Peptides against a protein of PDB entry 5OK6. Designs and how they scored, part 25

Target 1, 215 residues: chain A of PDB entry 5OK6
Amino acid sequence: ELPGLDSQWRQIENGESGRERPLRAGESWFLVEKHWYKQWEAYVQGGDQDSSTFPGCINNATLFQDEINWRLKEGLVEGEDYVLLPAAAWHYLVSWYGLEHGQPPIERKVIELPNIQKVEVYPVELLLVRHNDLGKSHTVQFSHTDSIGLVLRTARERFLVEPQEDTRLWAKNSEGSLDRLYDTHITVLDAALETGQLIIMETRKKDGTWPSAQL

## One batch from the design tools (peptide; aimed at target 1 Y182 I200)

Design b2_p16_6_s4 (made by RFdiffusion4, then SolubleMPNN; from b2_p16_6, 11 letters changed)
Fold by OpenDDE base, seed 2:
Structure b2_p16_6_s4 (fold): chain B 215 residues (1-215), chain A 16 residues (1-16)
Amino acid sequence: as target 1 above (215 residues)
Amino acid sequence: MEALKASVKGIKPQEP
């Protein structure tokens, strides 16, 4: 059952579960397509529950590139293309209006950057490869706040590297050269890694030499 | 090895 229009407005816009609540690191927020959200605002502000302004089910279709992988379009802007809602507010709207059939929720995490908390709408998608087989990639998403150490561990896991094997990472830069990721404690952001960037895992030889040192 | 050779031309060490 739909709550009263004033109650809907208060639950979604105001209070500890509202859109305007402070961001907290690790919390889930959800994207809502802006036109739908504006239609909902008009409906609840109109004061008539039977009005022609009823928003219908939540439909984020315009935010997706495709309905296969459910990837977001690039360059979406908060306040223009979408609104961010905390999990509680999102779940209220979904319970009241529904979500378009087969469409996944657009869940994102709050991340903590040095000076700000933000919802990470676009995690970094890296192409992980081995130095000896650049044609076999694993695409993996990382937060900008994830360490290079996590990227390395993830690469080792994906490539089934044995614990005794020593490995290191290289990033292919925009010039087509390789930059060695020496510090594993820095973040993906600090390393300036970007979506679609090739990350090469080099495995040390049994003789203790690195493949790259023989180039 | 060859695949790395082609890509490794211009390895810049990440400055600490």
Scores: peptide ipSAE 0.022, ipTM 0.639, DockQ to the pose 0.599
OpenDDE base, seeds 1, 3, 4, 5: peptide ipSAE 0.020, 0.019, 0.021, 0.020; ipTM 0.633, 0.611, 0.642, 0.590; seed 5 fails the geometry check

Design b2_p16_7 (made by RFdiffusion4)
Pose (drawn by RFdiffusion4):
Structure b2_p16_7 (pose): chain A 215 residues (1-215), chain P 16 residues (1-16)
Amino acid sequence: as target 1 above (215 residues)
Amino acid sequence: SEFVEEFSGKNNNTLP
């Protein structure tokens, strides 16, 4: 059952429960298509529960590139294309109005940057492959603030690399050559990695030689 | 191999 209009307003907009919730690293926020949010706002501020301004189910279809991979469209602007809600507010809104059938939520996380916290709406999607098959990829989203060491550990896990196997990483650049990702302590941002980039994990041979020594 | 054929002879950045 729907809460009253003022109750909905307090839950979604105010304090710890709503949009005013402070940004804390690691917390989840969700994207809501702006038109739908404005319609909900007009409804809850209008004083009439029976109004035709009732927004209906949340539908974020216009925010997705397609329904094959459900990727968020690039180039979206907060306040213009979408509004961010903390996880609790999103949960409440979905429980009240529903979410379009078959459509996934758009969940993003708060990250720490040198002097600010922000929701990372566009993390870096990396295609992780082993050197022996450059077309067999695990597509994984990493934060700009994740380390290259995390990228390596993730690639190892995704490919079930055994503990005794030694592995290291390369990145294929826009010129079609390879840059070695030497330092596992730096971040994805420091390494200037971009979405869609191919990250190649090579495995040391049993004799100690590396496949890349042949390049 | 596919990896060697793809990247051999290119200007690969191998130095830190």

Design b2_p16_7_s1 (made by RFdiffusion4, then SolubleMPNN; from b2_p16_7 with E2S N11D T14F L15E)
Fold by OpenDDE base, seed 4:
Formats: C-alpha cells, sequence, structure tokens
Structure b2_p16_7_s1 (fold): chain B 215 residues (1-215), chain A 16 residues (1-16)
C-alpha cells in the first residue's frame, strides 16, 4: 500500500535520510530521471492520492544511451536530467511505484575528493592492454579515487601476470604519445585518466630490460 | 608508424 502523500514527501525529501542528507564516502546513491521525479513531487504536493498526476513506475529510459550495457548518456547534469537519492529513499520509491520492467537501478558511489564529497556518476572506464598484444583489451571500471597501483594490480590479474614478473603502466594521451605512470600512489584523477583511455601494461623482459627502452 | 606500433613492435593498428 502506498503511504500517505505527506509521508512520502517526508521520507524522500528530508535532510536526515532523504535527498537532502549529507553525502558520505562509500555510500550508494541512485539516479532518478528528473521528469519522473518532478511528476512525483507534483503528485505528493497536490494532496490528492487519486490525482491524475500519479507518476507511475520509475522510468529512467531517457538516461541510458543503450539498453544492452545500460550505459548512461554522456553529459547528464544533476538537477537538470536526474536527481540523486540515497539508497533508503530509492528503495522506498521502488517499493511504492516500482521500476520499469527490465531496467537496472542506476547505482553510484559517493567518493571523497579534496574538501568535497560527490556521487561519482561517471566512473572511469579504462582500456587495459599489454605492450606485446594490443589486440586483446580488458575494459575495467575504476573510481577517480582509485590508485594507479590498483589499476596496475587489476591489469596484472586480468592478464594473468605471474607474481615474479615486473610490470609498469603507460597511458596514451590525447596527443597520441605515452605518458609513463611512475607514481602508483596517485589516483586516477591525479593522473588525469579518462574513460576510453588506453592503458598499456609493459612487462619487463627476462634479461632485465624494458621493451620501451629500445625505442 | 604510430608511437603505439613502435612500442608494441607490431604493425597492429590499434583502432580504439
Amino acid sequence: as target 1 above (215 residues)
Amino acid sequence: SSFVEEFSGKDNNFEP
């Protein structure tokens, strides 16, 4: 049964557990398409449960660029295209109205940046390759707050690199040159890595030389 | 050759 309209508003819009609550790093938040959310606001503010303003099921279709991988469209803006809800508020709305059949929830994490928390709507998808086999790639998602060390470990795991093998990363920049990722303690953000960027894992030769040292 | 081709030592045109 749907709760009373005032109760719905209080559960979703409150500053303690609802939309207006402070962001906390590591928490899950969910995207809701803006027009649906505005329709819901109009419905609950209208004071009539039998109103023709009933929003129906949550439908985020317009936020997706595809229904195969359920990737978000680029350039979506908070407050214009979508609203962000904490997990509890999202689950309330889904329990009350449902979610459009076949659509996944758009779950995102709160990340901590210098002096700000943000919901990371667009995590970085990196294209991981080996220096000796550029034709085999692994697309892997990372947070902007993930270390280059994590990217390196992930690449090693995906390519089944033995523990004794020494490896390092290069990023292909916009100019088409390769920038060596020397510091593994910096973040993906600090390294200015972007979605679709090619990351090359170089493996040290058995003779102790690096393949790149012969260029 | 692209820098990537030189680096890989293969004429594999990496079209992203």
Scores: peptide ipSAE 0.037, ipTM 0.636, DockQ to the pose 0.108
OpenDDE base, seeds 1, 2, 3, 5: peptide ipSAE 0.030, 0.031, 0.025, 0.036; ipTM 0.615, 0.630, 0.605, 0.623; seed 5 fails the geometry check

Design b2_p16_7_s2 (made by RFdiffusion4, then SolubleMPNN; from b2_p16_7 with E2S T14F L15E)
Fold by OpenDDE base, seed 2:
Structure b2_p16_7_s2 (fold): chain B 215 residues (1-215), chain A 16 residues (1-16)
Amino acid sequence: as target 1 above (215 residues)
Amino acid sequence: SSFVEEFSGKNNNFEP
């Protein structure tokens, strides 16, 4: 059952769990397509539940570039293309209006950056490869706040590297050269890693030499 | 770099 219009507005906009709620690292937020949200605002502000301004079910179709992987379009802008709602507010709207059949929720996490909390709408997708088989990539999503150490561990896991094998990472830069990721304590952001970037895991040879040292 | 070329040259299937 739909709550009263004023109650909807208060719950979504002005509540402790509303749109204006402070961001907290690790929390889930959800994207709502801007036009739908504006239609909802008009509906609840109009004061007439029987009005022609009823927004219908949430439809985020315009935010997706594909309906297979449900990837977001590039370059979406908060406040223009979508609004961000905390999980509680999102779940209220879905409960009241529904979500378009077959569409997944667009869930994103709040991350802690050095001076700001942000909903990470676009995490980094890296192409992980082995130095000896560049044609076999594993695409893995990382937060900008994830360490290079996590990228390395993830690469080791995906490639089933044994614990005794020594490994290191290289990033292919925009110039087409390889930059070695020496510091594993820096973040993906600090390393300026980007979506679609090739990350090469080099494995040390049994003779104790590195493949790259023979080039 | 020679590294990318040498690694990519051995693996002909590096379609960008």
Scores: peptide ipSAE 0.037, ipTM 0.661, DockQ to the pose 0.100
OpenDDE base, seeds 1, 3, 4, 5: peptide ipSAE 0.028, 0.024, 0.035, 0.033; ipTM 0.604, 0.597, 0.653, 0.616; seed 4 fails the geometry check

Design b2_p16_7_s3 (made by RFdiffusion4, then SolubleMPNN; from b2_p16_7, 7 letters changed)
Fold by OpenDDE base, seed 5:
Structure b2_p16_7_s3 (fold): chain B 215 residues (1-215), chain A 16 residues (1-16)
Amino acid sequence: as target 1 above (215 residues)
Amino acid sequence: SSFVETFSGKDNKFEE
């Protein structure tokens, strides 16, 4: 059974636990398609539970570019295309109205940037490859706040690199040249890595030389 | 300190 309309409004639209809640790093937030959310607002503000303004199931279809990988469309704007809800508020709405059949929730994390918390709607998708097999990529998502060290560890794990093997990363730049990611303590953001960028993991030879030293 | 070193090798490509 649906809660009373005033109760729904208080659970979702409050400044302590609802939509207006302060962002905290590491928390999960969820995207809700703007038109559905506005219909819900109109419904609960109308005061009639039997109103024709009933929003039905949450449907985020317009936010997705594909129904295979469930990737978001590029260039979506908060307040225009979607609203952000904290996990508790999202779970209430799903419990009350349901989610469209087969659609996954659009979960995103709050990240800490210098002087700002942000829901990271668009993480960076990197193409990880080995220096000797450039045709076999692993696409992996990273936060802009993730370290290059995490990218390297993730590449090592995906390629089953043994602990004793020494590895380093290169990024293919916009000019087609290779930039060595020397500092592993900087972030993906600091390294200016972009979605779709090729990241090459180089493995050190048994003789102690690097493959790139012969180029 | 540049966090990134640009490789200026001749072909700037790893051998496949």
Scores: peptide ipSAE 0.030, ipTM 0.696, DockQ to the pose 0.103
OpenDDE base, seeds 1, 2, 3, 4: peptide ipSAE 0.025, 0.022, 0.025, 0.018; ipTM 0.619, 0.583, 0.599, 0.562; seed 4 fails the geometry check

Design b2_p16_7_s4 (made by RFdiffusion4, then SolubleMPNN; from b2_p16_7, 5 letters changed)
Fold by OpenDDE base, seed 4:
Structure b2_p16_7_s4 (fold): chain B 215 residues (1-215), chain A 16 residues (1-16)
Amino acid sequence: as target 1 above (215 residues)
Amino acid sequence: SSFVEEFSGKDNKFEP
């Protein structure tokens, strides 16, 4: 059964467990399409449960660019295109109204940036390749807060690199040159890595030379 | 493209 309208409003919009609560790093938040959320606001603020303003099932269809990979459209803006809800509030809305059949929830993580917590709506998708086979990529998602060391370890794992093989990363920049990702302790953000960027894993030769040292 | 064709030089901007 649906809770009373005032109870719904208080559970979703409160500053302790609802939409207005503080962000905490590592927590899951969920996107809700803005027009659906505004329809829900109008329904619960109207004070009539039998109102024609009933929002129906949560439908995030307009936020997706495709129904195959369920990728978000680029350039979506918080407060314009979607609203962010903490996991508890999202689960209440789904329990009350349902989610459109076949749509996955749009779950995102809170990240810690130098002076702010943010829900990372767009994590970085990197194209990982080997220096000797640029035609075979692995697309892997990373947080802006992930280290270059994690990117390197992930590349080694995806390409089944033996533990004794020495490897390093290069990023193809916007000018078309290759920047060496020398410091593995900096973040994806510090390295200014972007979605769709090519990351080349170079493997050291058996003679102890680097392929790039001959260029 | 090859790694040779993509390699325009060593940018070491991330060297400490």
Scores: peptide ipSAE 0.050, ipTM 0.678, DockQ to the pose 0.433
OpenDDE base, seeds 1, 2, 3, 5: peptide ipSAE 0.034, 0.026, 0.037, 0.032; ipTM 0.637, 0.592, 0.615, 0.612; seed 5 fails the geometry check

Design b2_p16_8 (made by RFdiffusion4)
Pose (drawn by RFdiffusion4):
Structure b2_p16_8 (pose): chain A 215 residues (1-215), chain P 16 residues (1-16)
Amino acid sequence: as target 1 above (215 residues)
Amino acid sequence: DAKLAAAQAEPTDAKL
């Protein structure tokens, strides 16, 4: 059952429960298509529960590239294309109005940057492959603030690399050559990695030689 | 993690 209009307003907009909730690293926020949010706002501020301004189910279809991979469209601007809600507010809105059938929520996380916290709407999507098959990829989203060491550990897990196997990483650049990702302590941002980039994990041979020595 | 970092930091013989 729907809460009253003022109750909905308080839950979604105010304090710890709503849009005013402070940004804390690691917390989840969700994207809501702006038109739908504005329609909800007009409804809850209008004083009439029976109004035709009732927004109906949340539908973020215009924010997705397609329904095959459900990727968020690039180039979206907060306040123009979408509004961010904390996880609780999103949960409440979905429980009240529903979410379009078959459509995934768009969940993003708060990250820490040198002097600010922000929701990372566009993390870096990396294609992780082993050197022997450059077409067999695990597509994984990493934060700009994740380390290269995390990228390596993730690639190892995704490919079920055994503990005794030694592995290291390369990145294929826009010129089609390879840049060695030497330092596991730096971040994806420091390494200037971009979405869609191919990350190649090579495995040391049993004799101790590396496949890349052949390049 | 230390082993992975050491293997990752090794120089390469690739001539690219």

Design b2_p16_8_s1 (made by RFdiffusion4, then SolubleMPNN; from b2_p16_8, 5 letters changed)
Fold by OpenDDE base, seed 4:
Structure b2_p16_8_s1 (fold): chain B 215 residues (1-215), chain A 16 residues (1-16)
Amino acid sequence: as target 1 above (215 residues)
Amino acid sequence: DARLEAAQAQPSEAKL
């Protein structure tokens, strides 16, 4: 059953647990398409539950670039294209209005950057490949706050690299050359890695030589 | 990329 309009407004927009609450690192937030959200605001502010302004089910279709991978469109802007809701508020809206059939929730994490918490709307999608098989990529999503060490571990896991095998990463840069990711303690952000960037995992040979060193 | 092509051309095992 739908709560009263004032109760909906207070539950979603309250400063303690609603849309305006402080961000906390590691928490889940959800995107809601702006037009739907504005329609909901108009509905609950109108004071008439039977109003023709009823928003219907949440539909984020305009935020997606594809219905296969459910990737977001590039360049979406908070407050213009979408609003961010904390998990509790999102779950209330979904419970009250529903979500469009077959459409996944757009869940994102709060990340801690040096001076600010942000909802990471666009985490970095890296193309992980082996040096000897560039045609076989694994697309893996990483936070900008994830370490290069995590990228390397993830690559090792995806490629079923044995613990005794030594591996290192290279990033293909915008010039098409390869930059070695020497420091595994820096973040994806610090390494300036971008979505769609090719990350090559090189495996050390049994003779102790590196494939790349024979050039 | 010549480095990648060379890395791919190199066997993972030492040519003993």
Scores: peptide ipSAE 0.018, ipTM 0.570, DockQ to the pose 0.048
OpenDDE base, seeds 1, 2, 3, 5: peptide ipSAE 0.015, 0.008, 0.007, 0.008; ipTM 0.541, 0.522, 0.540, 0.511

Design b2_p16_8_s2 (made by RFdiffusion4, then SolubleMPNN; from b2_p16_8, 6 letters changed)
Fold by OpenDDE base, seed 3:
Structure b2_p16_8_s2 (fold): chain B 215 residues (1-215), chain A 16 residues (1-16)
Amino acid sequence: as target 1 above (215 residues)
Amino acid sequence: DERLERAQAEPSEAKL
């Protein structure tokens, strides 16, 4: 059953789990299409439950570039294209109004940057390859706050690298040259890695030489 | 963080 309009407004906007609550690292937040959210605001502020301003089911279709992989469109802006809600507020709205049939929720995580928390709407998608087989790529999503060490561990796991094998990473830059990722403690953000960037895992030879040192 | 905002808004020039 739909709660009273004032109760809806208080729960979503002014509650301890409301839209304006402080961000906390690791929490899930959800995107809501801006026009739907504005229609809901107008409905609950109007004070008439029978109003023609009823928003209907949540429909985020305009935020997706495709209905197969459910990827977001590039360049979406908070406050213009979508609103961010904490998990509790999102689940309330879905329970009250429903979500469009077959459409997945747009869940994102709060990340901690040096001076601010932010919802990471666009995590980084990297193309992981081995130096000896560039034709077998693994696309893997990472946070901007993930370490290069995590990227390396993930590459080792995906390529079934034995624990005794030594490995290192190279990034293909915009000029098409290869930059070695020497520091594994820096973040994906600090390394300036971007979506669609090729990351090459090099494996050390049994003779102790690196393949790249012979080129 | 301006770097994160740029990384989210700009398509990668290195996109293959």
Scores: peptide ipSAE 0.017, ipTM 0.580, DockQ to the pose 0.033
OpenDDE base, seeds 1, 2, 4, 5: peptide ipSAE 0.009, 0.016, 0.016, 0.010; ipTM 0.526, 0.544, 0.537, 0.534; seed 2 fails the geometry check

Design b2_p16_8_s3 (made by RFdiffusion4, then SolubleMPNN; from b2_p16_8, 6 letters changed)
Fold by OpenDDE base, seed 4:
Structure b2_p16_8_s3 (fold): chain B 215 residues (1-215), chain A 16 residues (1-16)
Amino acid sequence: as target 1 above (215 residues)
Amino acid sequence: DERLARAQALPSEAKL
């Protein structure tokens, strides 16, 4: 059941789980397409529940680049293309208006960055490859706050590396050269890894040598 | 701090 317009406004904008509430690391926030949200604002501010400004179902179609993987378009801007809502606010809106059939929610996590919390709208999509098969990439999403160690473990898991096999990572940089990711304790952010970047997992040879000369 | 600059450059809602 739709609550009163004032109640909707208070719940979404000014409630304990409102749009402007503080970010907390690990919490889920959701993207809402800006035009829909503005239509909702106009509706609830208009004071007439029967107004022609009724927003209808939430439709985030314009935020997606495809309907297969439901990836966001690149270069979306908060406040221009979308708004961010806490999980509770999002769930209220979905309960009241519905979500367009077939569309997944656009859920993102709050991350703790140096001196700032952010909703991580664009997790880093890394292209994981093996040194001996650079043409076969596995795209995996990581938070900017994830460690290089996690990237390495993930690569090992994806490539079914045996526990006894020794592995290490290289990143292909903007200059086209390879940078060794020595420190596994730094984050993806610290290593300046970016979406679409090639990350090469090198596996140590049985003779104890590294195939790095083949990279 | 370059790390801070990268963090600030991420397109997302941000609070200090």
Scores: peptide ipSAE 0.191, ipTM 0.818, DockQ to the pose 0.023
OpenDDE base, seeds 1, 2, 3, 5: peptide ipSAE 0.014, 0.189, 0.014, 0.012; ipTM 0.543, 0.814, 0.456, 0.457

Design b2_p16_8_s4 (made by RFdiffusion4, then SolubleMPNN; from b2_p16_8, 7 letters changed)
Fold by OpenDDE base, seed 3:
Structure b2_p16_8_s4 (fold): chain B 215 residues (1-215), chain A 16 residues (1-16)
Amino acid sequence: as target 1 above (215 residues)
Amino acid sequence: DERLERAQALPSEAKL
């Protein structure tokens, strides 16, 4: 049974678990398609439970690029394409209206950035390659807050690099040149790495030389 | 701070 319309409005918009609650690092937030959310707002503000403004099930279909991997479309804009709700508010709406059959929730994490907290809607998708086989990429998602050290470890794992093998990273920049990622303690954000960027893992030769030093 | 600008450019709700 649906709670009263005023109760729904208070819970989602003005409650302690409402849309306007403070962000907290590590918490989960959820995307809701904007048109559905506006329909819900109109419904609960109308005061008539039998109104033709009933929103039906939450349907985020327009936010997805595909229904296979459930990847978000690029370039979605908060307040235009979607709203963000804290986990409690999302779960209330799902419990009241349901989620469209087969659609996964669009869960995102709050991350701590320099002087700001954000819901990380778009984690960074990096193309990991080996220096000797640039044509075989592994796409891996990272947070902007993940370290370059994590990127390197992930690359080593994906390429089955033996523990005794020395490796290092290069990033292909917008000019097409390669920048060495020397500091493994900086974040993906600090290194200005972006989605779709090619990250090259170089493995040291058995003779102790680096492949790049021969170019 | 360029890092802050990049952080601000990320699409999401933000709290300072």
Scores: peptide ipSAE 0.216, ipTM 0.830, DockQ to the pose 0.023
OpenDDE base, seeds 1, 2, 4, 5: peptide ipSAE 0.232, 0.013, 0.199, 0.015; ipTM 0.840, 0.545, 0.824, 0.540; seed 1 fails the geometry check

## One batch from the design tools (peptide; aimed at target 1 N132 D179)

Design b2_p17_1 (made by RFdiffusion4)
Pose (drawn by RFdiffusion4):
Structure b2_p17_1 (pose): chain A 215 residues (1-215), chain P 17 residues (1-17)
Amino acid sequence: as target 1 above (215 residues)
Amino acid sequence: LFERLHVTDEQLREWSE
C-alpha cells in the first residue's frame, strides 16, 4: 500500500533516508530517469493522491543503450537525464510504484577522489582475455580508483587461473600495440585505461619464459 | 616503468595462437 504524499516526500528527499543522505565511499546509489522523478515530485507535492499526475511504475528505458546488454548510455548528465537516489530511497520507490518488468536497476557506487566524494556513474569496463584467445573475454566493470593489482586478481579468478601459474597484464592501445601494465599499486585512472579496452593476461611457460618475449 | 610493444594485427594473431 502507498504511503501518504507527505510521508513519501520525507522518505525520498530528506535526511539519511533520501536525496540529502551524505556521500560515503562504497555506498550504493541508483539512477532514476528525470521525467519519471519530476512526475513523482509533482504528484507528491500536489496534495491529491487521486491525481492523474500519479507516475506509475519506474521505467528507466531511455537511459539504456539497448536491452541486450543493458548498458547505461554514455554522455548522460545528472539533473538533466537522471536523478540519483540512495539505495533505501530507490528500494522504497520500487516497493511503492514497481519497476518496469524485466528491466534491471542501475546501481552505482560512491568513490573517494582527492578532495571529494562522488557517485561513479561511469566506471571503466575492461575486456579481460588470456593471450592464447583474444576473443574469449570477461567484460568487467572496474572503478577508476581500483588498482591494477585488483584487475589482475580479478582476471585470474574469472579465468580460473591456478595458483602456481604466473601471470601479467598488457593493455591494447588505440594504435593497436601493447602497453605493459607493470605496476600493480597504481589505479585504473593512473594507468589511463578506458572503457572497452582489451586487457591481455599472459601466462608464463613452464620453462620460465614468457609468451610476450616472442613479440 | 614503461614498455610498449609495436605489433601488427597479424603478429598479434600469430602470437595468440

Design b2_p17_1_s1 (made by RFdiffusion4, then SolubleMPNN; from b2_p17_1, 8 letters changed)
Fold by OpenDDE base, seed 1:
Structure b2_p17_1_s1 (fold): chain B 215 residues (1-215), chain A 17 residues (1-17)
Amino acid sequence: as target 1 above (215 residues)
Amino acid sequence: MHERIHVSDEELAAWSA
C-alpha cells in the first residue's frame, strides 16, 4: 500500500535520512535506475495518486550486464544512469512499489577515501591463484579500501594454507610482469589493483627458498 | 612500491607446471 505522495517525497528526498543524507563509511546504499526514479519523482510531484505517471515496480534491468551473476554494466554514472539511496529510503521504495521479479537489490557500501566518502559502486574483483596452479582461480571481491593483508589472508583461507606455511602475493600486470605486493598495509587502491587482475599467492618451499627465485 | 619480475607467459606456465 502506498502512502501519501507528499509523505513519499519527504521520506525519500529529505536531507536528514533520504537521498541527500550524509554518507557514512560502512553504511549500505542502493542503486536505482534513473528513469524509474525520475518517473517516481514525477508521480509524487504530480499530486495525483491515480495518475498515469505511476512508476510501477523498480526495475534495474538496464543496469545489469547479465542476469546470471547480476554484475553491473561498466561505466555507469551516478545521476545519469542511476541514483543512490540510503538503505531506509530503498526499503521504503521497495515496500511501496516492489522490485522486479528475480532482480537482486544493488547494494553497495560507503567507503572512506582520502578526504572523501563515496559509495563504492564497483568493488575490485580479483582472481586469486596459487603459483603452482595458475589455472585454478578464486574470484573474490575486495573494496578499494581493503588492505593487501586482507587479500593475502583471503587467499590463504581459500587455498587452505596451513598457519606454518609462509606466503606472499604477486600481482600480474597486463604486460606479463609480476609485481610483488610486499607491503601488506597498503590498500587495494594504493596497489592499483584492478578488476580481473590475477593475484598469485606464492608459498615458500620447505627448504626456505621462494619458487619465484626460479623465474 | 613493488618488486617487479619480468616474466613471459611461457615462463609463468613453466613455473606453474
Scores: peptide ipSAE 0.390, ipTM 0.896, DockQ to the pose 0.885
OpenDDE base, seeds 2, 3, 4, 5: peptide ipSAE 0.390, 0.365, 0.385, 0.363; ipTM 0.897, 0.888, 0.892, 0.891

Design b2_p17_1_s2 (made by RFdiffusion4, then SolubleMPNN; from b2_p17_1, 8 letters changed)
Fold by OpenDDE base, seed 2:
Structure b2_p17_1_s2 (fold): chain B 215 residues (1-215), chain A 17 residues (1-17)
Amino acid sequence: as target 1 above (215 residues)
Amino acid sequence: MSERIHVSDEELAAWSA
């Protein structure tokens, strides 16, 4: 049974637990398509549960670029294309109205950036490759707040690198240079890594030399 | 300071070969 319209509005729009609550690092937030949300607002503000303004089930179809990988469209804007709801509010709406069949929730994490919390709607997708096989990439998502050390560990895992093998990363730049990601403690953001960027894992030779010495 | 190497796509391809 649907709660009363005023109760729905208070639960979802409440500043303590609703849409306007403060962001906290590590919390999950969910995207809701803007038109659906506006229809819901109109419904609950209308004061008539029997009105023709009933929003139906949540449908985020317009936010996805495809129904195979369920990736978001690029360039979506908060307040224009979607609203962000904290997990509690999202779960209430899903409980009350349902989610379109087969459509996954769009869950995102709050990350801590310098002096601000932000819902990371778009993680960084890096193309991980080995120096000796640049044509075979593994696309992996990382947070802007993830360390280069995590990127390196992930690359080693994906390429089944043995623990005794020494490896390091290079970022390929668009201008035709490689920057060695020497400091593994800095973040993806600090390293200015971008989505679609090629990250080359170099493996040290058995003779102790680096392949990049030949470049 | 991170090491920077200037490399063409051809040189990079040759390195991968």
Scores: peptide ipSAE 0.400, ipTM 0.897, DockQ to the pose 0.865
OpenDDE base, seeds 1, 3, 4, 5: peptide ipSAE 0.395, 0.389, 0.396, 0.381; ipTM 0.893, 0.892, 0.895, 0.893

